# Peptides against a protein of PDB entry 3C2G, part 40

Target 1, 209 residues: chain A of PDB entry 3C2G
Amino acid sequence: IRTFDLLGLLLHDSDAIDGFVRSDGVGAITTVVQYPNNDLIRAGCKLLLQVSDAKALAKTPLENILPFLLRLIEIHPDDEVIYSGTGFLSNVVAHKQHVKDIAIRSNAIFLLHTIISKYPRLDELTDAPKRNRVCEIICNCLRTLNNFLMMWIPTPNGETKTAGPNEKQQVCKFIEIDILKKLMSCLSCEGMDTPGLLELRSTILRSFI

## One batch from the design tools (peptide; aimed at target 1 L49 K100 N147)

Design b2_p22_6_s4 (made by RFdiffusion4, then SolubleMPNN; from b2_p22_6, 11 letters changed)
Fold by OpenDDE base, seed 4:
Structure b2_p22_6_s4 (fold): chain B 209 residues (1-209), chain A 22 residues (1-22)
Amino acid sequence: as target 1 above (209 residues)
Amino acid sequence: SMEERVRQAQREDQEELDKLLS
C-alpha cells in the first residue's frame, strides 16, 4: 500500500507527518482500512496512531473518520486494532471540544465500557506481552473517558456544557460493581497508569457529585 | 509536493484495492 509506504518514510519527521495530515493523509489511510482485510486494518490503525498527535489534525475534518474508526474497533476483537484505535481516539479528542462531541455522538462512551468489560483483570493475565497490551488499552480508554468528562466540569470563568441524559447513563455504567472491581485491581498492577486512574476517579466525582 | 504524493498514493492504492476485491 503506497499510502503506508509514504507515511513510513515520514515517521521520524514531525513536520513531514504534519504535511501528510494536511494533505488528507488520514483520509487516505481510512480509505484503505475500509476494506475487509485484517492485515490492512491492523497496519492502517497502527499508522493512524502514529499520526494521531499531529498538530494539523486540529484542522482536519473528522466527522466521517471517527465514527468509522469507532465502528471498526467495535467489531474487531484484535488487541492490536483496539490498542491503536483507542490510542488514536485518546489523542485526537485531547484539547479538541468538537472532536469530543463527534466521538460522544458516535457512542464512544459506551464503546469504552464495552472494551473494558471484555478484558479480564490484569492480575489474571500471566502472559506479560498480553498483559502489557491490555494495560495500554485500558489506559487509553480511561484517558479518553477522562477527556470526555472534563467537558462537563464547571469552570469559574466559563459556561460548562451539561451532559445529556444518554451520556449520563453511559457514564453510570462505569460505576457498576464488576467494572469498579476491575479498575481497582489495576491500581496495584505494574505498568498501570495509576495517576491517570486516580485522575479519572476525581473527574467522575467532580462531574456528577 | 506532499499533496501530490498523497494523491498519487491514493490512486495507486485504489487500483490495488480494486484488484483485491475482484
Scores: peptide ipSAE 0.468, ipTM 0.898, DockQ to the pose 0.018
OpenDDE base, seeds 1, 2, 3, 5: peptide ipSAE 0.232, 0.231, 0.289, 0.344; ipTM 0.768, 0.767, 0.809, 0.845

Design b2_p22_7 (made by RFdiffusion4)
Pose (drawn by RFdiffusion4):
Structure b2_p22_7 (pose): chain A 208 residues (1-190, 192-209), chain P 22 residues (1-22)
Amino acid sequence: IRTFDLLGLLLHDSDAIDGFVRSDGVGAITTVVQYPNNDLIRAGCKLLLQVSDAKALAKTPLENILPFLLRLIEIHPDDEVIYSGTGFLSNVVAHKQHVKDIAIRSNAIFLLHTIISKYPRLDELTDAPKRNRVCEIICNCLRTLNNFLMMWIPTPNGETKTAGPNEKQQVCKFIEIDILKKLMSCLSCEMDTPGLLELRSTILRSFI
Amino acid sequence: SREEAAMEAALTADEEAVNNAL
């Protein structure tokens, strides 16, 4: 845990996190967090979140790491882990088609739907720290969704990709009534929460 | 912090994905 904390302090900028990624740091973190201990898992995922915007992640073999992290997000009961994992997911799929492909094959879009749907409306959360966390989590999920939807919107540049039935059923779950009600309620609930502004802006982009 | 930098990166990537799609 202290090693994770120290690496977190050392990796101050882009060059440092890229150096860490080129040294197989992401693979090392994911291997270590297989140990069943929550403090260790929380610490490893915090560091993964911190290095998630690395451009070197375009070169790292993610065929095994990514499905493992999606499974972790699916079953780990604590919000800090979900926060870190979905934050990582959002950055790691950004600008990387082959990585989006890995995520789709592992049902990443279906998982985003499940993570958003499990939480009550933001007005039903009393403690401010927790409400802000659920808000950032939903925000992470929708940002991940938006990084996927770009593939299938007609671009005059000429890269009109066709969605397979697998991608179609996952994306279409986001027009089911239950999630639309929840998403629209985040847009209008009446809530002093620092992450609310960014969440509402991201929701509008998801509908667009 | 590195966490805040990652969050800003995810926000920028989200805005670019939607603008590129439009």

Design b2_p22_7_s2 (made by RFdiffusion4, then SolubleMPNN; from b2_p22_7, 11 letters changed)
Fold by OpenDDE base, seed 3:
Structure b2_p22_7_s2 (fold): chain B 209 residues (1-209), chain A 22 residues (1-22)
Amino acid sequence: as target 1 above (209 residues)
Amino acid sequence: SPEERARKAALENSEKAVEEGL
């Protein structure tokens, strides 16, 4: 716990973050968070989020790390772990086809749906800090989904990857009324990435054309 | 097609979400 908090306080510089990642810092965190301690898991996932946009991650193998993190998010009920983990996922899949493929093979699309389905509607949450955290989690999930859907949008040059039948079926679950209501509730939250949610809406519509 | 059914369902669900004041 204290070690990760101290690392989080020291990792304010991009070169320090890149140095940590080059030293297999992500692998080290994922090894430590295998210990069944909630505070350790929370601190480790927060540190993963803090380094998730590091340039050095482009050279870091994620084949073992990403499936582990997805499983951790799946089984852990803690909103702070889910927030950090979905934030990490969203950042590492951005603009990285190989990482998207690893996530999809690791059942990430279904997991994102499961996470969104678990939370109540934001209008049912009276506690503002809790509501904001839930909104951030849903937005992380939706941003990740957008990054996946972008792979299957036809380009003018006619070369597009096609989603498999299972991936298509999993994507179709995001048009369920309860999921759409949660998406709309996120658009009403102040300080949210409204442009990103509108982009997702456009991407969803294009993916079903 | 499955995609056409999905589009129709998405439209119907979006209309319902708006009608419910979301």
Scores: peptide ipSAE 0.031, ipTM 0.579, DockQ to the pose 0.026
OpenDDE base, seeds 1, 2, 4, 5: peptide ipSAE 0.018, 0.030, 0.029, 0.031; ipTM 0.436, 0.581, 0.565, 0.568

Design b2_p22_7_s3 (made by RFdiffusion4, then SolubleMPNN; from b2_p22_7, 11 letters changed)
Fold by OpenDDE base, seed 5:
Structure b2_p22_7_s3 (fold): chain B 209 residues (1-209), chain A 22 residues (1-22)
Amino acid sequence: as target 1 above (209 residues)
Amino acid sequence: SMEERARKAALEDAEESVRRGL
């Protein structure tokens, strides 16, 4: 715990972050968070979030890291772990086709659906800190999903991958009536990524139905 | 760099501390 806090203080500039990532710092964190300590897992996932936009991650193999993190988020009920993990996921898949493919093969679409489905409606949360954290998690999920959908949107000048039948089925779960009602109830909530939510809905309706 | 070595050492120390149940 204290070591991750100290590392977070040392990772205050982009060059220091890139240096940490080039030295297999992400692999080192993922090794440490394998131990069954909730405070350690929380601190490690927070540190992963802090380095998740590093330029050096484009050269880092994520084949062993990303499936492990997705499994950690799946089994851990902690909002701070889910926040940090979904934040990491959303950043590392951005503009990286190979990372998107790893995440999708590791059942990331279904996991994101599960996360959103398990949380209460934002309008039912009276505790402002809890509501804000849940809002941030949902926004991380939406950003990640939109990044996945971009792979299958026809571009005028590009080879687009066709979504497989399983991926299409997983994506279509986000327009089922219950989850759609939940997501639509968030539109009035402060801090909600309303553009991202509308983009997700519109893309699914246009390209997957 | 010195910073990369310090970060690696700090992570190794953290891993060892956790392995020992500290």
Scores: peptide ipSAE 0.033, ipTM 0.608, DockQ to the pose 0.020
OpenDDE base, seeds 1, 2, 3, 4: peptide ipSAE 0.024, 0.015, 0.015, 0.012; ipTM 0.566, 0.481, 0.470, 0.446

Design b2_p22_7_s4 (made by RFdiffusion4, then SolubleMPNN; from b2_p22_7, 11 letters changed)
Fold by OpenDDE base, seed 1:
Structure b2_p22_7_s4 (fold): chain B 209 residues (1-209), chain A 22 residues (1-22)
Amino acid sequence: as target 1 above (209 residues)
Amino acid sequence: SGEERARQAALKDAEDAVEAGL
């Protein structure tokens, strides 16, 4: 715990973060969060989020790390872990096709649906801190989904990756009425990534129409 | 199919509600 908090204070610049990532810092965190200590898991996932935009991650093998993190957020009923883990996922898949492919093979699309499905509508949450955190989690999920869908949108150059039939079926779950109502409830929250929701809308439309 | 019509309706409802929030 204290080590991760201290590391988070020391990792205040991009060069320090990149240095940590190059020293297998992500692997070190994933080793520590395997211990059945919720405070360690929370602190470790928060530190992962802090380094999730590191340039050095593009050179880091994530084949073992991503499946582990996805499993962790699947089984751990902690909003802070889910927030940090989905935040990490959304950042690491950005602009990295190979990382997107690892995440998709690791059932990330279904996991994102499962996460959103577990939360109530935001209008049912009376506690503002809880509502805001759930809102951020849903946004992280949607941003990640958008990043996946963007792979399957035709480029002007005619190179189109096609989603497999299973991936298409998993994506179709995000247009279920109960999911859509939850997504819509996010737009009513102040400080939401409304641009991210609008981008996802545009991406869904272009992917399925 | 009825499923595709339901999907298009759900997409439209999501669109209309995004527009109502903006």
Scores: peptide ipSAE 0.016, ipTM 0.442, DockQ to the pose 0.028
OpenDDE base, seeds 2, 3, 4, 5: peptide ipSAE 0.016, 0.013, 0.000, 0.017; ipTM 0.385, 0.415, 0.335, 0.433; seed 5 fails the geometry check

Design b2_p22_8 (made by RFdiffusion4)
Pose (drawn by RFdiffusion4):
Structure b2_p22_8 (pose): chain A 208 residues (1-190, 192-209), chain P 22 residues (1-22)
Amino acid sequence: IRTFDLLGLLLHDSDAIDGFVRSDGVGAITTVVQYPNNDLIRAGCKLLLQVSDAKALAKTPLENILPFLLRLIEIHPDDEVIYSGTGFLSNVVAHKQHVKDIAIRSNAIFLLHTIISKYPRLDELTDAPKRNRVCEIICNCLRTLNNFLMMWIPTPNGETKTAGPNEKQQVCKFIEIDILKKLMSCLSCEMDTPGLLELRSTILRSFI
Amino acid sequence: SSVVENRLEEVKKASFDSSFYE
C-alpha cells in the first residue's frame, strides 16, 4: 500500500505516468489487486485512476487487464473502487479504437448501464461526501458512453462504422424508461454538490 | 497531497475533454 502511495507521489506529470506505463506498471497494479484486501484494492485503483490518461496506454496490451478491471467494477461493493474503476475506464477508451473494441467484447456498455441504475436519485442522498461520489460515478460512466458513441455517428470525413448486434443491444438499453427517468432527474433535482455542474453538462452530451 | 490532487484534476479534465471533443 505504501508503494502505491509513493508511486502516486512520484508520478507528478505526463512523462512520469508514461514512463510507468512503459515499464508495465498498469499490468503490475492489476496483478497485485487480485489479493482480497480492500485497503490494498482501494490503493491500487487510486493509482490506476491517476495514470489513466497516459498516451502509452495505446500501446499496452489490454486484452487481459481490461476485462479483469470490468469484472472488479461489476462485483466490488465499495464506491471508491467503483469511482476509480470507472474513471480509469473513461480515460483508457479515449482515442483508442482497439481498446474500445476490447471493452465492448467484455460488455463494458452493459456494465455502465448497471452502474448508473444501482444508485438512488441524488435528492435521496443525505451525506454530502457520498452524494458527490455517486455524482462523479455517474459522470464517469456517461463520459465512457460518449467516447463509444462517436464511432457510430455519421462523420462526413467518411469513417461511418456499422454497429454489430452486440453493440446495438448494449447502447439501446440507454433509452429504456428507467434510466431515462434517472438521468432526467439528475438534470433537475433541487442540491449543493460540487460535481453536479459537470454531471449535467455530460448528461446533455449523452442525449445529444 | 496537493501534487496528487493536481494530477487527478488533470486526469478528470482529460476525461471531460475526450467525452466532448473526441

Design b2_p22_8_s1 (made by RFdiffusion4, then SolubleMPNN; from b2_p22_8, 12 letters changed)
Fold by OpenDDE base, seed 4:
Structure b2_p22_8_s1 (fold): chain B 209 residues (1-209), chain A 22 residues (1-22)
Amino acid sequence: as target 1 above (209 residues)
Amino acid sequence: SSVVEARLARVRQAGLEAAFND
């Protein structure tokens, strides 16, 4: 845990972060967080988030890392783990088709739905720090989802891949009445990615129904 | 920088060792 804290302090610039990633830092973190210690897991996921936008990640194989992380956030109801994990996911899938594919094959869409579904409505959270954290988590989920969806949106230029039936079904879960009500309840919350939320809904309604 | 990278690698290794020895 202290090591992760120290690493976090040292990873303050892009070159250091890239160096860490090139030295298989992400793999190292994922190895460490396999130890059954919640504090260690939290610290490790936070560190993952810190390096999640590293340029060197483009050269890092994520086939083993992403499924592990997704499983980790699935089994840990810790807000900090979920925040860091979804943040990592949102960053690593950005502009990387192959990474999106890995995540989707690892049931990321369903997981994101589960995450959003499990949290209470933001308007029911009276504790501001908790509400803010949950808001950030939802925003991470939305950003990730929108990044997934763009793979299947028809563009005038080029061929667009078609979402499989399972993916389509998973995507459509986000417009079911219960989840939709929850998402709509977020619109009034400060810090909510309202454009992202509206984009998600619009994209699903236009392209996935 | 290479110096920072080397230091980070050492810290990483120490952390890994510590984590698995807990």
Scores: peptide ipSAE 0.021, ipTM 0.565, DockQ to the pose 0.028
OpenDDE base, seeds 1, 2, 3, 5: peptide ipSAE 0.017, 0.018, 0.016, 0.016; ipTM 0.470, 0.537, 0.503, 0.455; seed 1 fails the geometry check

Design b2_p22_8_s2 (made by RFdiffusion4, then SolubleMPNN; from b2_p22_8, 10 letters changed)
Fold by OpenDDE base, seed 1:
Structure b2_p22_8_s2 (fold): chain B 209 residues (1-209), chain A 22 residues (1-22)
Amino acid sequence: as target 1 above (209 residues)
Amino acid sequence: SSVVEKRLERVRKAGLEAAFFD
C-alpha cells in the first residue's frame, strides 16, 4: 500500500504517468490487486484511475488487463473500487475502438447494467458522500456505455459497425421498465450526468429498437 | 518520468508482492 502511495506522489504530470504506463505499471498494479487485501485493492484501483487517461495506454495491450479489472469490479461491493474501476474503464475505452471491443467481449455492457441495478436510487441515499460517490459511479457507467454505443451509430461520412444480437440485447436491457425508472429517478439528483443519460436513452430508442 | 520508471523497476526486482504490501 505504501508503494502505491509513493508512486502516486510521482505521478503528477503526463510524462511521469506515461513513463509508468510504458514500464507496464498497469500490469504491475493488476498483479498486486489479485491478493485478497481490500485496502491494497482500493489503493491499486485508485492508482489505475490516475493513469487511465495516459497517452501511452494507446500502445499498451489490454487484452488480459481489462477482463481482469471487469471481473474485479463485478465481485467487489466496495464503492471505491467500483468508482475507480468504472472511471478507468470509461477513460481507456474513449477514442479507442480496439479497447471498446475488448471490453464488450468481456461482457462490460452487462456489467454496467448490473452495477447500476444494484445501487439504490440516489434520492433514497441520505448520506451525501455516499450519494455523491454512487452518482459518480453511475456517471462513469453512462459515459462508458455511450462510448460503446457510438460504434454502432451511423455517421454522415463514416462506416458504422452493426451491433450483434447479443450486444443489442444487452443494450436494450437499459430501457427495460425497472432500470429506466431507476435511471429517471436520478435525473433530479445533483451531480448526475443528465446529458449522458438522455443521450443513452435517445440512442437506444433510435438505433436499437 | 525516469524516476517513476526506476521506482517501478525496483519494485519488480524486489518482488511485487512483498514490495506493495510493505
Scores: peptide ipSAE 0.023, ipTM 0.582, DockQ to the pose 0.027
OpenDDE base, seeds 2, 3, 4, 5: peptide ipSAE 0.025, 0.022, 0.023, 0.027; ipTM 0.578, 0.501, 0.527, 0.582; seeds 2, 5 fail the geometry check

Design b2_p22_8_s3 (made by RFdiffusion4, then SolubleMPNN; from b2_p22_8, 11 letters changed)
Fold by OpenDDE base, seed 2:
Structure b2_p22_8_s3 (fold): chain B 209 residues (1-209), chain A 22 residues (1-22)
Amino acid sequence: as target 1 above (209 residues)
Amino acid sequence: DEVVKKRLEEVKKAGLEAAFND
């Protein structure tokens, strides 16, 4: 655990982070977090978040790593793990269609729905640190969903992928009325990416209407 | 890179130790 913290401090620039990733650092963390130690899992996921925007990740095979992380997030009720994991997810799928495809095949869209469903409305959270963390998690989920949906929006050049029936079904589950009500409660939350939420709305409309 | 590699090995070791030391 302390070693993860120290390692994180050393990863202070892009070159160091890329070096870590090229050295299979993500795989190493994934191996470590397979052990049933909550503190280790937290530290590992936090480190994953720290390197999640590394350029070297574009060349890193994530076929085994990403499904594992998604499963970890699914089964672990820890807000810190969920925060770090969804943050990692949102960053690694950004501008990477292949990674998006892996995540989607691993039911990531429905997982995002599940995550949001597990948390109360933000206005029901009186503890500011807890509320802020939940807000950040929801933002990560929304950003990730937006990134997925953007793949299926027609581009001016006419080249667009069409969402399969399974993907459409997962998206439909995401935009259930109860989820939408919860998301509406986020609009007044301090620190919420309101523009991002509005962008997601626009993206949904463009994708399915 | 060598420093990073060394630290990675330490992380792996720490993880393994944590797994056996409940």
Scores: peptide ipSAE 0.028, ipTM 0.621, DockQ to the pose 0.026
OpenDDE base, seeds 1, 3, 4, 5: peptide ipSAE 0.026, 0.025, 0.026, 0.021; ipTM 0.574, 0.567, 0.598, 0.488

Design b2_p22_8_s4 (made by RFdiffusion4, then SolubleMPNN; from b2_p22_8, 12 letters changed)
Fold by OpenDDE base, seed 4:
Structure b2_p22_8_s4 (fold): chain B 209 residues (1-209), chain A 22 residues (1-22)
Amino acid sequence: as target 1 above (209 residues)
Amino acid sequence: DEVVEERLKRVREAGLRSAFYD
């Protein structure tokens, strides 16, 4: 735990973060968070979030790391772990088609739906810190979904990937009224990435139309 | 990977214990 805290303090610039990632730092963290220690897992996932936008991740093999992380956030009950994990996921898939493919093959779309469905409506949460954290988790999930959906939108050049039937079915679950209500509730929260949520709404509409 | 799944099971159990005692 102390080691992760120290590493976090040292990773304050992009070059240091890239160096850490190039030295298989992400793999090292994923090894450590396999120990049954919740504090260690929290710290490790937070560190993952801190390095999740590193340029070096584009050249890092994630075929084993990403599926493991997805399983971790699927089974772990701690909101802090889920927040960090979904944040890492949303950042790591951004602008990286091969990473999106790995995530999708690992059932990420269904997992995102599961996570969003697990949490109550924001208006039912009276504790402001809890409500804000849940909102952030939902936003991370929706941002990730947006990144996936963007792959299947036709480009002006006519090149587009086609979602498989399973992916289409999984995406369709996000137009459920419960999910839409949660999306709308997030839009009403202060300090949220409202432009990102609006972009997702637009992307969803374009995907179904 | 059965080894990884067993580790994840222990991780989940530890997380649940922490959630009940925190």
Scores: peptide ipSAE 0.469, ipTM 0.901, DockQ to the pose 0.023
OpenDDE base, seeds 1, 2, 3, 5: peptide ipSAE 0.447, 0.446, 0.457, 0.454; ipTM 0.896, 0.896, 0.898, 0.898

## One batch from the design tools (peptide; aimed at target 1 Y83 N91 N140 N147)

Design b2_p23_1 (made by RFdiffusion4)
Pose (drawn by RFdiffusion4):
Structure b2_p23_1 (pose): chain A 208 residues (1-190, 192-209), chain P 23 residues (1-23)
Amino acid sequence: IRTFDLLGLLLHDSDAIDGFVRSDGVGAITTVVQYPNNDLIRAGCKLLLQVSDAKALAKTPLENILPFLLRLIEIHPDDEVIYSGTGFLSNVVAHKQHVKDIAIRSNAIFLLHTIISKYPRLDELTDAPKRNRVCEIICNCLRTLNNFLMMWIPTPNGETKTAGPNEKQQVCKFIEIDILKKLMSCLSCEMDTPGLLELRSTILRSFI
Amino acid sequence: AERLETARTEQDEAFDEFITEAL
């Protein structure tokens, strides 16, 4: 845990996190967090979140790491882990088609739907720290969704990709009534939460 | 914190530019 904390302090900028990724740091973190201990898991995922915007992640073999992290997000009961994991997912898929492909084959879009749906409305959360966390989590999920939807919107540039049935059923779950009600309620609930502005801006983009 | 906010802002901007080009 202290090693994770120290690496977190050392990796202060883009060159450092890229150096860590080129040294197989992401594979090392994911291997270590297989140990069943929550403090260790929380610390490893915090560091993964920190290095998630690395451009070197375009070169790292993610065929095994990414499905493992999606499974972790799916079953780990604590919000800090979910926050870190979905934050990492939003950055790792960004600008990387083959990584989006890995995520789709592992049902990443279906998982975003499940994560958003499990939380009550933001007005039903009393403690401010927790409400801000759920808000950032939903925000992470919708940002990940938006990074996927770009593939299938007609671009005059000429890269009109066709969605397979697998991608279609996952994306279409986001027009089911239950999640629309929840998403529209985040847009209008009446809430002093620092992440609310970014969340509402991201929701509008998801509908667009 | 700052790095995370910056990465997020870049993604939002990239999506807004993508939608403008598609339109």

Design b2_p23_1_s1 (made by RFdiffusion4, then SolubleMPNN; from b2_p23_1, 13 letters changed)
Fold by OpenDDE base, seed 3:
Structure b2_p23_1_s1 (fold): chain B 209 residues (1-209), chain A 23 residues (1-23)
Amino acid sequence: as target 1 above (209 residues)
Amino acid sequence: MERQRKAREEIDKDIDEFLKKAE
């Protein structure tokens, strides 16, 4: 725990972060968070989030890391772990087709649906810090989903992949009335990515129905 | 199908109303 805290204090510039990532720092963190210690898992996931936008990650194999992280998020009902993990996911899939494919094959779409579905409506959360954290998690999910959907949207001059039937089905779950009502409850939350929500819904309705 | 269409239209209306208030 102290080591991760110290590492976090040292990683304040992009060069240091890239150096850490090039030294397989992400792999080291994922090894450490395999221990059943909640504080260690929280600290490790937070550190992952801090390095998640590093340029060096584009050269880092994530085939083993992403499935592990997704499983970690799935089994740990901890807001801090989920926040850090979904934040990491959203950053690493951005503009990286290969990473998106790994995440999708690892059932990321369904997991994100599960995360959103398990949280109460934001308007039912009276504790402001809790509400804000849940809002941030949902924003991370929305950003990740929008990044996934971009793979299947025809662009001029680009080869577009077609979503498989399972992926299409999972994507369409996000336009079901119950989840939409839940997402609508987020619109009044300070910090909600309203444009991202609208984009997600619009994209699904245009391209997946 | 029809119930889902109506529900989606309701959500669209709510979104539009929200956006109008935010402007």
Scores: peptide ipSAE 0.026, ipTM 0.607, DockQ to the pose 0.028
OpenDDE base, seeds 1, 2, 4, 5: peptide ipSAE 0.022, 0.015, 0.022, 0.020; ipTM 0.548, 0.476, 0.609, 0.526; seed 4 fails the geometry check

Design b2_p23_1_s2 (made by RFdiffusion4, then SolubleMPNN; from b2_p23_1, 13 letters changed)
Fold by OpenDDE base, seed 3:
Parts: C-alpha cells; structure tokens; sequence
Structure b2_p23_1_s2 (fold): chain B 209 residues (1-209), chain A 23 residues (1-23)
C-alpha cells in the first residue's frame, strides 16, 4: 500500500509515467492487486488510473491486463476500485481499436451495464461525495460506451466493422427503462459530464450519416 | 445491423430528451 502511494507521488510527470509504463509498470501493478487486500487493490487501481493516459500504453500489450482489470471491477463492490477501473478502461480504449476489441471480447459492454444497474438513482443518494463518485463512474461507463460505438460508424468508403450479435444485444441493454431512468437522474448531478453525453449522442447519430 | 442501428436511434432520442430536461 505504501509502495503504491509512493509510486503515485513519484509519477508526477508524463515522462516518468511513460517510463514506468515502458518498464511494464502496468503489469507490475496488476500482479500486486491480485493479492486479497482491499486497500492494496484500491491503491493499485488508483495508480492504474494515473497512468491510463500514458502515450506508452499504445505500445503495451493489454491482452492479459484488461480482462483481469474488468474481472476485478466486476467482483469488487468498491466505488473507488470501480471509479479507477472504469476510468482506466475509458482512457485506454480511446483511439485504440485493438484495445477496444480486447475489452469487448472480455465482455466490457455487459460489465458497463452491470455497473450502472447496480447503483441507485442519483436522486436517491443523499451523501454528496457518494453521489458525485457514482456520477463519475457512470460518466466513465458512458465514455467507454461511446468509444465502442465509434468502431461501428461507417467510414466514407463504406467499410466499417460490424458489431456481433452479442454486442448488439448488450448495447440494447442501455435503452432499458431502468437504465434510462438512472441516466436521467444523472443529469441533475453537478458532476455529470454533459459534454460527454452530447458526444455520445453525436457518435450515435453519425451511425446514420 | 438493423438491431444495433435501432438501438442507437433509441438511445439518441432518449439522450436528446434527457438533455432537454436537464436544460
């Protein structure tokens, strides 16, 4: 735990972060968070989030890392773990087709739905810090979903990757009434990423251009 | 393809509605 905290303090600039990532720092973190210690898991996931936008990640194989992280998020009902994990996910899939594919194959779409489904409506949360954290988690999920949907937008040459039947089905889960109600409740939250919602909307609409 | 496109449209419509309500 203290080691991760120290590492987090040392990784304060982009060059240091890139160096850490190039040295398989992400793999090292994922190894450590396999130990059944909640505090360690929290610290490790937080550190993952801190390095999740590193340029060096584009060259880092994530075939073993990403499925593990997704499983970790799935089995740990910890807001901080989920926040960090979904944040990591949203950042690493951005502009990286191969990473999106890994995530999707690892049932990421379903996981995003599950996460949103597990949380109550934001208007039912009276604790402001809790409400804000949940809002951030949902925003991370929606940003990730947006990145996935972009894969299936037709290109000018008419060629596009087609979502599989399972992916299509899982995407449809986000239009379920209970999910929509929860998303509606998010809009009342000060921490809601309204620009992100607009981006998601834009991405969806681009599918029909 | 049709199912996904339909879902996208529905999500888009709902998001638009949500955004209007939030304004």
Amino acid sequence: as target 1 above (209 residues)
Amino acid sequence: MERLQKARQEIADDIDEFLKLAA
Scores: peptide ipSAE 0.052, ipTM 0.551, DockQ to the pose 0.036
OpenDDE base, seeds 1, 2, 4, 5: peptide ipSAE 0.018, 0.275, 0.016, 0.024; ipTM 0.523, 0.823, 0.485, 0.552; seed 2 fails the geometry check

Design b2_p23_1_s3 (made by RFdiffusion4, then SolubleMPNN; from b2_p23_1, 14 letters changed)
Fold by OpenDDE base, seed 5:
Structure b2_p23_1_s3 (fold): chain B 209 residues (1-209), chain A 23 residues (1-23)
Amino acid sequence: as target 1 above (209 residues)
Amino acid sequence: SARLREARRKIAEDIDAFLKEAA
């Protein structure tokens, strides 16, 4: 645990982070978080979040890493793990079609739905730190969903890759009233989720171009 | 494809409705 904290302190610039990633640092972290220690899992996921926007990740195979992380997030009730994991997912899929494909094949859309579903509306949370963390998690999920939807935006020539039947069904789950209400509840927080909703709206509208 | 289009439309409309309500 202390080693991850120390490593995180050293990874404060892009060159150091890229060096770590090129040295299979992500693989090393994913190996460590397989141990049944909650503190270790938290620290490892936090470190993953810290390196999740590294340029070197574009050259890192994620076929085995990403499914494992998604499963970890799915089964772990810890808000800190979920926060770090959804943050990692959001950053890693951004502008990377091949990573989006891996995530979707690994049931990421359904996972996002599950995560949102398990949290109450933010107005039901009286503890401000807890409410803020939940808001951040929902925002991460929303941003990731937005990135997935961008795959299906028509090109200027009208051509578009279409979602498969399973993906279509999974996306439809997000139009459930309870899910939308939870997303809406984020607007009551420090304004961080309003931009997310607007971005998602914009992406949806662009899908009809 | 029709189902996805309908889902997108509904999400867009519902988001707009909620954003208007929250404003």
Scores: peptide ipSAE 0.052, ipTM 0.614, DockQ to the pose 0.034
OpenDDE base, seeds 1, 2, 3, 4: peptide ipSAE 0.018, 0.000, 0.117, 0.020; ipTM 0.449, 0.219, 0.682, 0.520; seed 3 fails the geometry check

